Peptides against a protein of PDB entry 3NZW. Designs and how they scored, part 120

Target 1, 212 residues: chain A of PDB entry 3NZW
Amino acid sequence: TTTLAFRFQGGIIVAVDSRATAGNWVASQTVKKVIEINPFLLGTMAGGAADCQFWETWLGSQCRLHELREKERISVAAASKILSNLVYQYKGAGLSMGTMICGYTRKEGPTIYYVDSDGTRLKGDIFCVGSGQTFAYGVLDSNYKWDLSVEDALYLGKRSILAAAHRDAYSGGSVNLYHVTEDGWIYHGNHDVGELFWKVKEEEGSFNNVIG
Target 2, 222 residues: chain B of PDB entry 3NZW
Amino acid sequence: QFNPYGDNGGTILGIAGEDFAVLAGDTRNITDYSINSRYEPKVFDCGDNIVMSANGFAADGDALVKRFKNSVKWYHFDHNDKKLSINSAARNIQHLLYGKRFFPYYVHTIIAGLDEDGKGAVYSFDPVGSYEREQCRAGGAAASLIMPFLDNQVNFKNQYEPGTNGKVKKPLKYLSVEEVIKLVRDSFTSATERHIQVGDGLEILIVTKDGVRKEFYELKRD

## One batch from the design tools (peptide; made by RFdiffusion4, then SolubleMPNN)

Design b2_p18_8_s4 (from b2_p18_8, 10 letters changed)
Fold by OpenDDE base, seed 5:
Structure b2_p18_8_s4 (fold): chain B 212 residues (1-212), chain C 222 residues (1-222), chain A 18 residues (1-18)
Amino acid sequence: as target 1 above (212 residues)
Amino acid sequence: as target 2 above (222 residues)
Amino acid sequence: SVEELLKQAAQTLQPWRL
């Protein structure tokens, strides 16, 4: 898996691959590694597929309960804290989760929290999470600026996942791309890595380690 | 070290059509190299037009299916005989599987049915309850032999329109029930030839708006 | 771990990893 999220002047970009594996077996190329918790809140998935899917879905329920009780959308801080507290209760039980909770509230603005099964909870502007994270960071860190246009930011997110998909055997399939703004998240499509790779190679003159 | 799991072999396969879904399984039950049964069905009609199979350790599979059937029963009691939707069934099965997260059912689970729009639906589960809706999925012993074939023949992977120099992919389209049954039969006959844990019989459950139909075909009995 | 438990039983059935 490779997931990333970063804040910039235009909000948040979230980009993820779609490969799942079981050892050397490619279990799926079409996994949704972003949960749409509500129109303003996303969760990303890395690690155990069931752990992430189950608990982030549970998180969605908790977020909805918050809205019903408090008559206000849950904060990104609170949502991430709920998840963090949960996984901490399971510490040592063998959960495997690397997640980013990304969203917008009026109180916080665009916000990203990293939460993992070790009990780590971090607020930050840039995270890459998964087996391909270092490959994604290589591209993302080299090109990141706060002042990126929305177009450039979307491309950078997509391009960073593509780099990871290229180098990490456990990442691939497609890139799912999101832009989070004050008005909520916007889905920017599913980009097949096979097609995207050749497109990017041609347009950039990159990936010259591959002939063609 | 204590191993609580057995492996009863076998293979299952689900394919979704436009207005139907198919879930198929061989009827061989094996332990190691010994055939326990040549006809032990592993694909079940669970009611509400939902068919289910949990392939791997048969004791776990049977337990899971029984629990799900019971869940369907209670759903009717609690919700005035409301039909359980396939997506709700998938969520329920996730909870059944994940409820044993730290001592999992040793199974690969597939369900098939129709979604709320009447479209064919196949859901697959890992042993601990991650699930995905897909057009097709193979599970069990010969899944590695069948799944690539399904990628090519159901999802048209690596197929391109003739004369386009590989620039235009073969368009996705739904397969007819007849085409799907052919693919299923070819999959299992091929798997039987290459895997000792697959054979004897093939049972296919076809889900349509009219209900569940069963078909049976002989496989090699070697 | 679940993976270890499943590997011990048979390496053919494994949980999905992302």
Scores: peptide ipSAE 0.421, ipTM 0.802, DockQ to the pose 0.365; fails the geometry check
Fold by OpenDDE base, seed 3:
Structure b2_p18_8_s4 (fold): chain B 212 residues (1-212), chain C 222 residues (1-222), chain A 18 residues (1-18)
Amino acid sequence: as target 1 above (212 residues)
Amino acid sequence: as target 2 above (222 residues)
Amino acid sequence: SVEELLKQAAQTLQPWRL
């Protein structure tokens, strides 16, 4: 898996691959590694598919309960804290989760929290999470600027996942791309890695290690 | 070393059509290299136009299916005989599987039915309850032999329009029930030739708006 | 671990990893 999220002047970009594996077996090329918790809040999934899918869905229910009780959308800080507290209770039980909680509230603005099954909870501007994270960071860190246009930021997210899909055997399938603003998240499509690779190679003159 | 799990072999296959879905399984039940039964059905009608199979360790599979059938029953009691939707069934099965997260059911689960729009639906589950809706899925012993075939023949992977120099993919289209049945039969006959844990019989459950139909075909008994 | 239990039973049924 490779997931990433970063803040910039235009909000948040979230980009993820779609491969699942079971050992050396490619279990799926079409897994949704972003959970849409609410129109303003996203969760990303890396690690155990069932652990992430189950508990992030549970988190969505807790977030909805908060809205019903408090008559206000849950903060990104509070949502991430709920998940962090939950996984901390299971510390040592063998949960495997590397997640980012990304969202926008009027109080916080665009916000990203990293939460993992080790009990780590971090607020930050840039995270890459998964087996391909180092490959994604290589591209993302080299090209990231706060002042990126929305178009450039979307491309950078997509391009960083593509780099990871190229180098990480456990990442691939497609890129799912999101832009989060004050008005909520916007889905920017599913981009098949096979097609995207050749397109990017041609347009950039990149990936020259591949002859084709 | 104590192993609480067995492996009863077999293979299952789900394919979703436009207005139907198919879930098929062989009827061989095996332990190690010994055939326990040549006719032990592993695909079940669970009511509400939902068919289910949990392939792997048969004891776990049977337990899971029984629990799900019971869940359907209680759903009717609690919700005034409301039909359980396929997506809600998938969520329920996730909870059944994940409820045993630390001592999992040793099964690959597939369900098939129609979604709320009347479109064919197939959901597949890992042993601990992750799930995905797909157009096709093979599970069990010969899944590694069949799944690539389904990728090619259902999802038209690696197929291109002739004369386009590989630039135009073959367009996706729904398969007819007759085409799907042919693919299922070809899949299982081929798997039987190459895998000792697959054979004897093929049972196919076809879900349409009119209900569940069953078809049976003989496989090699070697 | 779940992975260890499943590995002991058969390498064919493993939990999905992302």
Scores: peptide ipSAE 0.416, ipTM 0.811, DockQ to the pose 0.366; fails the geometry check
Fold by OpenDDE base, seed 2:
Structure b2_p18_8_s4 (fold): chain B 212 residues (1-212), chain C 222 residues (1-222), chain A 18 residues (1-18)
Amino acid sequence: as target 1 above (212 residues)
Amino acid sequence: as target 2 above (222 residues)
Amino acid sequence: SVEELLKQAAQTLQPWRL
């Protein structure tokens, strides 16, 4: 898996691959590794598929309950804290989760929290999570700046996942791309890695380790 | 060391069509190298046009299916005989599986039916309850033999339009029920030839708006 | 761990990893 999220002047970019594995077996190439908790809040998934899917869905329910009780959307801080507290209660039980909670509230603005099954909760501007994270960081860190245009930021997110899919055997399938703004998240499509690779290679003159 | 799990072999396969879905399984039940039964059905009609199979350790599979059937029953009691949708069924099964997260059901679960729009639906589950809706899925002993075939023949992976120099992919299209049945039969026939845990019989449950139809075909018994 | 239990039982059924 490779997931990433980063803040920039235009909000948040979230990009993820879609491969699931069971050992050396590619279990799926079409897994949704982003949960749409609400129109303003996303969760990403890395680690155990069931752990992430189950508890992030549960988180969605808790976020909805908060909205009903408090008559306002939950903060990204609070949502991430709920998840963090939960996984901490299961510490040592063997949950495997590497998640990012990404969203917008009027109070916080665009916000990213990293939460993992060790109970770590980090606020930050840039995170790559998963087996391919180092490959994604290699591209992302090399090209990241706060002042990216929305178009450039979307491309950078997509391109970083592509790099990880190229180098990490456990990442691949497609890139699912999101842009989070004050108006909520916008889905920017599913990009098949096979097609995307050749397109990017041609347009950039990159990936010269592969002969066309 | 005590192993609480057995492996009863077998293979299951789901394919969604436009307005139908198919869930198929062989009828062989084994332990190690011994055939326990040549006809032990593992694909079940659970009501509400939902068919289910949980392949792997048969005791766990049977338990899971029974629990799901019971869940369907209680759903009707609690919701004035409302039909359980396939997506709700999938969520329910996730909870059944994940409820045993620390001592999982040793099964690969597939369900098939129609979604609320009347389109064919197949859902696949890992042992601990992750799930996704897919166009097709193979599970069990011969899944590694069948799934690549389904990728090619259902999802048209690695197929391109002739004369396009590999630039134009073969377009996705729904398969007819007859085409799907043919693919299922070919899949299981081929799997039976190459895997000792697959054989004896093939049961296919076809879900349409008119209900569940069952077909049976003989497989090799060697 | 569940993964260890499943690996010990049979290498054929493993939980999906992302």
Scores: peptide ipSAE 0.421, ipTM 0.810, DockQ to the pose 0.362; fails the geometry check
Fold by OpenDDE base, seed 1:
Order: C-alpha cells, then structure tokens, then sequence
Structure b2_p18_8_s4 (fold): chain B 212 residues (1-212), chain C 222 residues (1-222), chain A 18 residues (1-18)
C-alpha cells in the first residue's frame, strides 16, 4: 500500500493506491483505501484490510454519534483521538493499521492526523503511509510547496502514488484521488496505473528506466 | 502443537451480471489427499435472494453460513419481514467474521445476489472480514488458477481492440447468463485438471429477480 | 498474529494486506 495526504494553500490532497495482497498473491487491484467518514472527513487505510475497514467504519459511526449529540461536526482532532484511543486499547493484540484522518472544520481548518496501531498519533502537513511510502516521499518532498495550485497539488499526489506503484510490489492497481476543502471532500477519480504510467511517461519524459 | 484448522479444499466462484449473479462451487470435500465426499454442496441459498459460500475449513464455513442464516431470520423478526439487502448482508457477514478476529474462521467467503437497483452483486471476504464488491471473484484452492482467467474474460484485462496498437482497451460489457455459465464451467473444468482438491461436481446457483436457480454439472472424478 | 495463526494452519488462506 501507498497512501499520502498533504496540506497546501488549497486544502488537503489525499491519494492512495488500490492493491491488496495476501503474501505474494495480489488479492485485489480495486480496494477502496479511503473511507468517506462524512462529507468533510476522510480516513485512509494501510496495514490489515479488515482492521482498517472495520475500525474506520466504526469510527464513522462514532463521528455520526458525535454529530447527533453535539449538533456539530466532530473535529479532526477528536475523530483521530477516538481512533487512537481505540487502537491503543488493542495495543499488543495484533492490529495492523496505518491511517490518516483528513478533514476540514471551521475551528481547525484543513487538518491531517496520522494514527497507527502502535498508538502513535501525529498532526502534520505531509504524510505518506504504507510499504511504498518512501517512494512517494521521494517525489512528494521534491516537488511540494505550500503555494501549489489545486491542479498541481492533485497531480503531485497522483504522481507520487504512481512512483510508489512503480517501485513497490505491494502497491498498484489504481490511484484514488481526493481534494478536501472547506466545502468538503471532492473525489477526483480512479486512475488506472497501467494507463497513467504511460501517459505520465510520455508527457513528462520520465520513467526512462522503462523502455517503450 | 494442535492445529484447530483443517483444509477441505474446493473452489468457489462468483460472477455478477447486469441483472443476475452467479455463485458456483465444486462439490469435492477433501482432507490432504483423501476425498471425503464427492458431493458435499458448499454454496447455499440463504433466503432474500442471497447465496453464500465460505470455502476453506468446512467446519468453519458451515458455522459461518448457519450464523448468517440465523441473522437473516432474526432480521425478518426485528424488521417486519423486510428483505435483507445484499450490502447489508455483506456488512453483517463482516461483523460475523471480525467478531472472531483473534481466532478467525478459516474461510474465504463469497456472497452473490442483486443490489437494491436489481443489478448483479458479488461480495468477497477475507478470513477476518474485509470485504469488497466486485464483478467477479474466485476463492479456495484453485482461486490462483481461476482468478487471472476471470480478470481476462469477465473484466477483459489485457485485451485491446484489434488494429489499435494496444491503445484502445476492449470495452467492458455485461455477460449474458449463458456466457457466465460457460465461463464458470470452463473455469472449473480447467481447475479440476490442475488441482487435486477440485472436482467431482459443480453446483451453480443463479440469482435473478425471479429467485435462485440451481444447476449441476459433473466434473472429473479422479 | 492472525497471519501466524493462519500460516500455522493450511497456509492457503491469508488476510488481505494493504
């Protein structure tokens, strides 16, 4: 898996691959590694598919309960803390989760928290999470700036996942791309890596390690 | 050390059509190299136009299917005989599986039916309850043999329009029930030839708006 | 771990990893 999220002047970009594996077996090329918790809040998935899917869905329920009780949307800080507290209770039990909780509230603005099954909870501007994270960072860090246009930011997110999909055997399938703003998240499509790779190679003159 | 799990082999396959879905399984039950049964059905009609199979360790599979059938029963009791939707069934099965997260059911689960729009639906589950809706899925012993074939023949992976220099993909289209049945039969026939845990018989459950139909075909018995 | 438990079994089924 390769997931990433970063803050920039236009909000948050979230980009993820879609491959699941079981050992050397490609279990799926079409897994949804982003959970849409609510119109303003996303969760990303890396690690155990069931752990992430189950508990992030549970998180969605907790966030909805918060909204019903408090008559306002849950903060990104609080949502991420709920998940962090949950996984911490299971510390040592063998949960495998690397997640980013990304969202927008009036109080916080665009916000990203990293939460993992070790109990780590970090707020930050840039995270790449998964087996391909280092490959994604290589592209993302080299091109990131706060003042990216929305278009450039979307491309950078997509391009970083593509790089990871190229180098990480455990990443691939497609890129799912999101833009989070004050008005909520916007889905920017599913981009098949096979098609995207050749397009990017042609347009950029990149991936010269591949002939064709 | 005691191993609580067995492996009873077999293979299952789900394919969603436009207005139907198919879930098929062989009828061989095996332990190691010994055939326990040549006719032990592993695909079940669970009511509400939902068919289910949990392939792997048969004891776990049977337990899971029974629990789900009971869940359907209780759903009717609690919700005035409301039909359980396939997506709700999938969520329920996730909870059944994940409820044993630390001592999993040793099964690959597939369900098939129609979604709320009347479209064919196939859901597959890992042993601990991750699930995905897909157009097709193979599970069990010969899944590694069949799934790539389904990628090619159902989803037309790696197929391009002739004369386009590989630039135009073969367009996606729904398969007819006849085409799906043919693919299922070819898949299991081929798998039987190459995998000792697959054979004897093929049972196919076809779900349409009119209900569940069952078909049976002989497979190789050696 | 679940993977270890399943691996100690028939090794034919594994949980999906992302």
Amino acid sequence: as target 1 above (212 residues)
Amino acid sequence: as target 2 above (222 residues)
Amino acid sequence: SVEELLKQAAQTLQPWRL
Scores: peptide ipSAE 0.416, ipTM 0.797, DockQ to the pose 0.361; fails the geometry check

## One batch from the design tools (peptide; made by RFdiffusion4, then SolubleMPNN)

Design b2_p19_1_s1 (from b2_p19_1, 15 letters changed)
Fold by OpenDDE base, seed 3:
Formats: structure tokens, C-alpha cells, sequence
Structure b2_p19_1_s1 (fold): chain B 212 residues (1-212), chain C 222 residues (1-222), chain A 19 residues (1-19)
């Protein structure tokens, strides 16, 4: 798995691969590793697929209850805290979760929290999470700047996942790409890694370790 | 050491068509190298045009299917006999599986039916309740043998249009019921030849708007 | 603990997390 999220002047980019594995077996190439909690809030999944899918869906229900009770959208901080508190209660039980909660509220602006099953909760501007995270960081850190255009930021997210898919055997399938703004998240498509790789190689003159 | 799990072998396969879905399973039940039964059905009609199979440890599979059938019954009681949709069924099964997250059902679960638009639907579950809607899925002992074949023949992976020098992929299209049945039969026949835990009989449940139809075919009895 | 039976869970591998 490779997931990433980063803040920039235009909001948040979220990009993830779609491969699920069981040991050396590729279980799926089409897993949705972004959970749409609500129109303004995204969760990413790494680790146990069931743990992430179940509890982030549960989180969505808690966020909806908040909105009904308070007549206001839940903050990213509060949403991530709910999840963090939950996984902390299960500490030692063997949950496997590496998640990012990404959203945009008027009060907070664009916000990313990292939450894992060890009880870690971190606010930050850039996170890569999964077995391919180091490969994604290599590309992302080298090209990141706050003043990226939306187009460049989307490309950078996509390109970083592609790099991880290329080097990490546990990452691949396709890139799912999201842009989060004050108006909510926008889905920017599913990009097959096989097609994307050759396109990027040709256009950039990159991936010269592959002869084709 | 406490080992509560067994492995009863077998293989299951789901394929979604345009206006139908198929869920198939062999009828062999085995422990280690001993065939317990040559005819033990593992694909079930659960009502509301939903078919289900949970393959792996048969005791866990039977328990899960029974719980789901009961869930369907209660859904009718609570919602004025409303038909349970396939997507709602999938969510329900997730909760059944994840409810035993720390002592899981040792099964690969597949359900098949029609979605709310009348399109064929197949949902696949891991032992703890992660699920995905797919066009096809193989589960069980010979899943590793069958799934690549399905990727090629249902999803047309690695197939290209002739004369395009590999630049144009074969377009995705729905398969007919007849084509799907042929693929299912070929899959199980091939799997039976190469896997000792697959064989004896093949039961296929076909879901259409008209209901659930069953077909049976003999497999090798070695 | 009964939870040690490695059901083949679909795992998106996170570094450091035991399968």
C-alpha cells in the first residue's frame, strides 16, 4: 500500500494505490483505499483492510451524528480524535491501521491528521503511509512546494504514487486521486498504473531503468 | 495447542453479468486427504434474490450463512417485508464477520445478486469483513488457479485488439449467461485436474430478475 | 491468544505491522 496526502495553497491532495495483498498473493487490484466519510472529509486506509473499512465507516456515522446534534459539520480535529480514541481503546487487541483523516472546514482550513493503531495522532502538512511510503516521499519531498498550482499538485500526488507502485511490490493497480477544497472533495479519477507508467515515461523521459 | 479451525477445501466462483449473476461451488468436502463427502452443497439461496457461499472451514461457513439468513428474516420483520438490497446485504455480512474480528470465521465469503438497477452484482469478503463489489471472484482452495483465468476471460486482462500493436486494450463487455456458464465449467474442470480439494460435483446458482435457478454438473471423482 | 490464527487477511502492508 501507498497512500499520501499533502496541504498546499489550493487545499489538499490525496492520492492512493489500489492493490491489496495477502502475503505474496495479489488479492485485488481495485481496492478503494479512500473512504468518503462525508462530502468534506476523507479517510485513507493502510494496514488491515477490514479494520480500516469498518472503523472509518463507523467514523462516518459518528460524524453524521455530530452534525445532527450540533447543526454544524464536525471539525477534522474532532473527527480524527474520535478515531484515535477508538483505536486507543483497542490497544493491544491487534488492530492494524495507518490512516489519514483529511478535510477542509472554515474554522480549520485544509487539515490532515495521521492516525494509527498504535495510538499516534499527528497533525501535519505532508504524510505518506504504507509499505511504499518511502518511495512516495522521495518524489513528493523533491518537488513539493506550498505554491503549487492545483494541476501541478494533482500531478505530483499521482506521480508520487506511481513511483511507489513501481518500486514497492505491495503497491500498484491504479491511482485514485482527490482534491479537497472548502467546497468539499473532488474525485480526479482512477489512473491505471500500467497505462500511466508508459505515459509518464514518454512525457518525462523518466524511469530509464526500464527499457521499452 | 487449541486449534479451533479446520479446512474443508473446495472452491467457489462468482461472476456478474449485465442482468444476472452467477455463484458456483464444487460439492467436495475434504479433511486433509480424506474425502468426507462428494456432495455437500456450499452455495445457498438466502432469499430476496441473494445467493451466498462461505468457503473454507465448513462449520464456520454454515454458521455464517445461517446467521445471514436469520438477518434477512429480521429485516423483513422490522421493515414491513421490504426486500433486502444486495448492497445492504453486503454491509450486514461485514458486521457479521467483523463482530468476530478477534476469533474470525475462517472463510472466504462471496454473495451474488442484482443491484437496485437490476445489474448483476458480486461482493467478496475477507474473513474479517472487508468487502468489495467486483465483476468476478474466485475463492477457496483453487482460487489461485482460477482467478488469473477470470482476469483474462471476464475482465479481458492482457488482451489487446488485433492490429493495434498492443496499444488498444480489448474493450470491456458483459458476457452472456451461456458464456459465463461455459467459463465456470471450464474453470472448475481445470481446477479439479490440478487440485485434490476440488472435484466430484459443480453446483451453479444463477440469479436473474425471475429468481434463482440451479444447475448441476459432474466433475472428476478422483 | 486465540487470535493468532493467520486467516489470510487482505492486508495493505504498513511497515512494522505484523501480518
Amino acid sequence: as target 1 above (212 residues)
Amino acid sequence: as target 2 above (222 residues)
Amino acid sequence: MIGSFTAPFAVTKVPGMYE
Scores: peptide ipSAE 0.027, ipTM 0.763, DockQ to the pose 0.101
Fold by OpenDDE base, seed 1:
Structure b2_p19_1_s1 (fold): chain B 212 residues (1-212), chain C 222 residues (1-222), chain A 19 residues (1-19)
Amino acid sequence: as target 1 above (212 residues)
Amino acid sequence: as target 2 above (222 residues)
Amino acid sequence: MIGSFTAPFAVTKVPGMYE
């Protein structure tokens, strides 16, 4: 798995691969590793697919309950805290989760929290999470700027996942791409890694280790 | 070390068509190399046009299917005989599976039916309840043998239009019921040849708007 | 660990998680 999220002047970019593995077996190439919690809040999945899918769906329910009770959308901080508190209660039980809670609220602006099953909760501007995270960071860190255009930011997110998919055997399938703004998240499509790879290689002159 | 799980082998396969879905399973029940039964159905009509199979440890599979059937029953009681949608069924099954997250059902679960738009739907589950809607999925002992074949024949992976130098992928299209049944039969026939835990019989449940029909085919009994 | 006998869970491997 490779997931990433980063803040920039235009909001948040979230990009994830879609491969699920069970050992050496590729279980799926089409896993949705972004959970759309609400129109303004996204959760990413790394680790145990069931753990992430179950608890982030549960989180969605908690967020909805918050909205009903408080008559306002839950903050990203609070949503991430709910999840963090939950996984902390299961500490030592063997949950496997590396998640990012990404969203936009009026009070917080664009916000990203990293939450994992070890109980770590971190606020930050840039996170890559998964077995391919280091590969993604290599590309992302090298090209990241706060002042990226939306187009460039989307491309950078996509390109970073592509790099990880190329080098990490546990990452691949496709890139799912999201842009989160004040108006909510926008899905920017599913990009097959096979097609994307060749396109990027041709356009950039990159991936010269592969002879086409 | 105490191992609470058995492995009863077998293989299951789901394929979604345009307006139908198929869930198939062999009828062999085995422990290690000993055939317990040559005809033990493992694909079930659960009502509301939902078919289900939980393949792996048969005791767990049977328990899970029973629980789901009960869930369907209770759903009708609680919601004035409302039909359980396939997506809701999938969610329910997730909860059944994840409810035993720390002592999982040792099964690969597949359900098939029609979505609310009347389109074929196949949902697959890992032992702890992660699920995905897919066009096709193989589970069980010979899943590793069949799944790549399905990738190629259902999803047309690695197939390109002739004369395009590999630049144009074969377009995705729905398969007919007849084509799907053929693929299922070929899959199981092939799997039977290469896996000792697959064989004896093939039961195919086909879900359409008109209901569930069953087909049976003999497999190698070696 | 009962987990060793569990069918391979679709695990998106996170670095540091011991299967």
Scores: peptide ipSAE 0.030, ipTM 0.747, DockQ to the pose 0.106; fails the geometry check
Fold by OpenDDE base, seed 4:
Structure b2_p19_1_s1 (fold): chain B 212 residues (1-212), chain C 222 residues (1-222), chain A 19 residues (1-19)
Amino acid sequence: as target 1 above (212 residues)
Amino acid sequence: as target 2 above (222 residues)
Amino acid sequence: MIGSFTAPFAVTKVPGMYE
């Protein structure tokens, strides 16, 4: 798995691969590793697929309850804290979760929290999470600027996941791409890694380790 | 050391069509190298046009299916006989599976039916309740033998239009029920040849708007 | 988790999770 999220002048980019594995077996190439909690809030999944899917869906329910009770959308801080508190209660039980809670509220603006099953909760501007995270960071860190255009930021997110998919055997399938703004998240498509690889190679003259 | 799980072998396969879905399973039940039964159905009509199979440890599979059937019953009681949708069924099954997260059902679960738009739907589950809607899925002993075949024949993976030098992928299209049945039969006959835990009989449940029908085919009894 | 050792769970790998 490779997931990433970063803040920039235009909001948040979220990009994830779609491969699930069980050992050496590719269980799926089409896993949705982004959970759309609400129109303004996204959760990413790394680790145990069931753990992430179950608890982030549960989180969605808790967020909805908050909205009903408080008549206001839940903050990213509060949403991430709910999840963090939950996983902390299960500390030592063997949950496997590496998640990012990404969203926008009027109070916070664009916000990213990292939450994992060890009980870590971190606010930050850039996170890559998964077995391919180091490969993604290599590309992302090398090209990241706060002042990126939306187009460039989207491409950078996509390109970083592609790099990870190329080098990490446990990442691949496709890139799912999101842009989070004050108006909510926008889905920017599913990009097959195979097709994307050749396109990028041709356009950039990159990936020269592969002879076409 | 005591292992609470058994493995009863077998294989299951789901394929979604445009306006139908198929869930198939062999009828062999085995422990280690001993055939317990040559005809033990593992694909079930659960009502509301939902078919289900939980393949792996048969005791766990049966327990899960019974719990789901009971869930359907109670859903009707609580919601004035409202039909349980396939997506809601999938969510319910997730909760059934994840409820035993720390002592999981040792099964691969597949359900098939029609979605709310009348389109064929197949949902697959891991032992702890992660699930995905897919066009096709193989589960069980011979899943590794069948799944790549399904990728190629249902999803047309690695197929290109002739004369395009690999630049144009074969377009996705729905398969007819007849084509799907052929693929299912070919899958199981092939799997039977290469896996000792697959064989004896093939039961296919076909879900359409008109309900569930069953077909049975003999497999090799080796 | 008794079942985690015998059941193939779909895993999206995170570094350090299998150590």
Scores: peptide ipSAE 0.039, ipTM 0.769, DockQ to the pose 0.105; fails the geometry check
Fold by OpenDDE base, seed 5:
Structure b2_p19_1_s1 (fold): chain B 212 residues (1-212), chain C 222 residues (1-222), chain A 19 residues (1-19)
Amino acid sequence: as target 1 above (212 residues)
Amino acid sequence: as target 2 above (222 residues)
Amino acid sequence: MIGSFTAPFAVTKVPGMYE
């Protein structure tokens, strides 16, 4: 898995691959590793598929309950804290989760929290999470700047996941791409890695280690 | 070391069509190299036009299916005989599986039916309840033999339009029920030839708007 | 040998039931 999220002048970019594995077996190439919690809040999935899917869905329910009780949308900080508290209660039980909670509230603005099954909760501007994270960081860090255009930021997110899909055997399938703004998240499509690779190679003159 | 899990072999396969879905399984039940039964059905009509199979350790599979059937029953009691939708069934099964997260059902689960728009639907589950809707899925002993075949024949992976120099993919289209049944039969006959835990018989449950139909075919009994 | 599908799926390298 490779997931990433970063803040920039235009909001948040979230990009993820779609491969699931069971050992050396490719279990799926079409996994949805972004959970749409509400129109303004996203969760990403790395680690155990069931752990992430189950508990982030549960988180969605908790967020909805908050809205009903408090008559306001839950903050990104509070949503991430709920998840963090939950997984911390299961510490040592064998949950495997590396998640990012990404969203926009009027109070917080665009916000990203990293939450993992060890109980770590971190606020930050840039995170890559998964077995391919180092490959994604290599591309992302080399090209990141706050003043990216929305178009360039979307491309950078997509391109970083592509790099990870190329080098990490546990990442691949497709890139799912999101842009989060004050008006909510926008889905920017599913990009098959096979097609995307050749397109990028041709347009950039990159990936010269592959003779196509 | 005590191992509470067995492996009863077998293989299951689901394919979604446009207005139908199929879930098929062989009828062989085996432990190691010993055939326990040549006819032990493992694909079940659970009501509400939902068919289900949980393949792997048969005791766990049977338990899970029974729990789901019971869940359907209670759903009717609690919701004035409302039909359980396939997506709701999938969510319910996730909770059944994840409820045993720390002592999992040792099974690969597939359900098939029609979605709320009347389109064929197949959902697959890992042992602890992650699930996805797919056009096709193989599970069980010969899944590694069959799934690549389904990728090619259902999803048309690695197929291109002739004369396009590999630049235009074969377009996705739904298969007819006859085509799907043919693929299922070919899959299981091939798997039977290469895997000792697959064989004896093939039972196919076909879900349409008119209900569930069953078909049976003989497989090699070696 | 139990098929690969009897192991939990992972969206990263995580020990499965058979690992």
Scores: peptide ipSAE 0.138, ipTM 0.779, DockQ to the pose 0.110; fails the geometry check

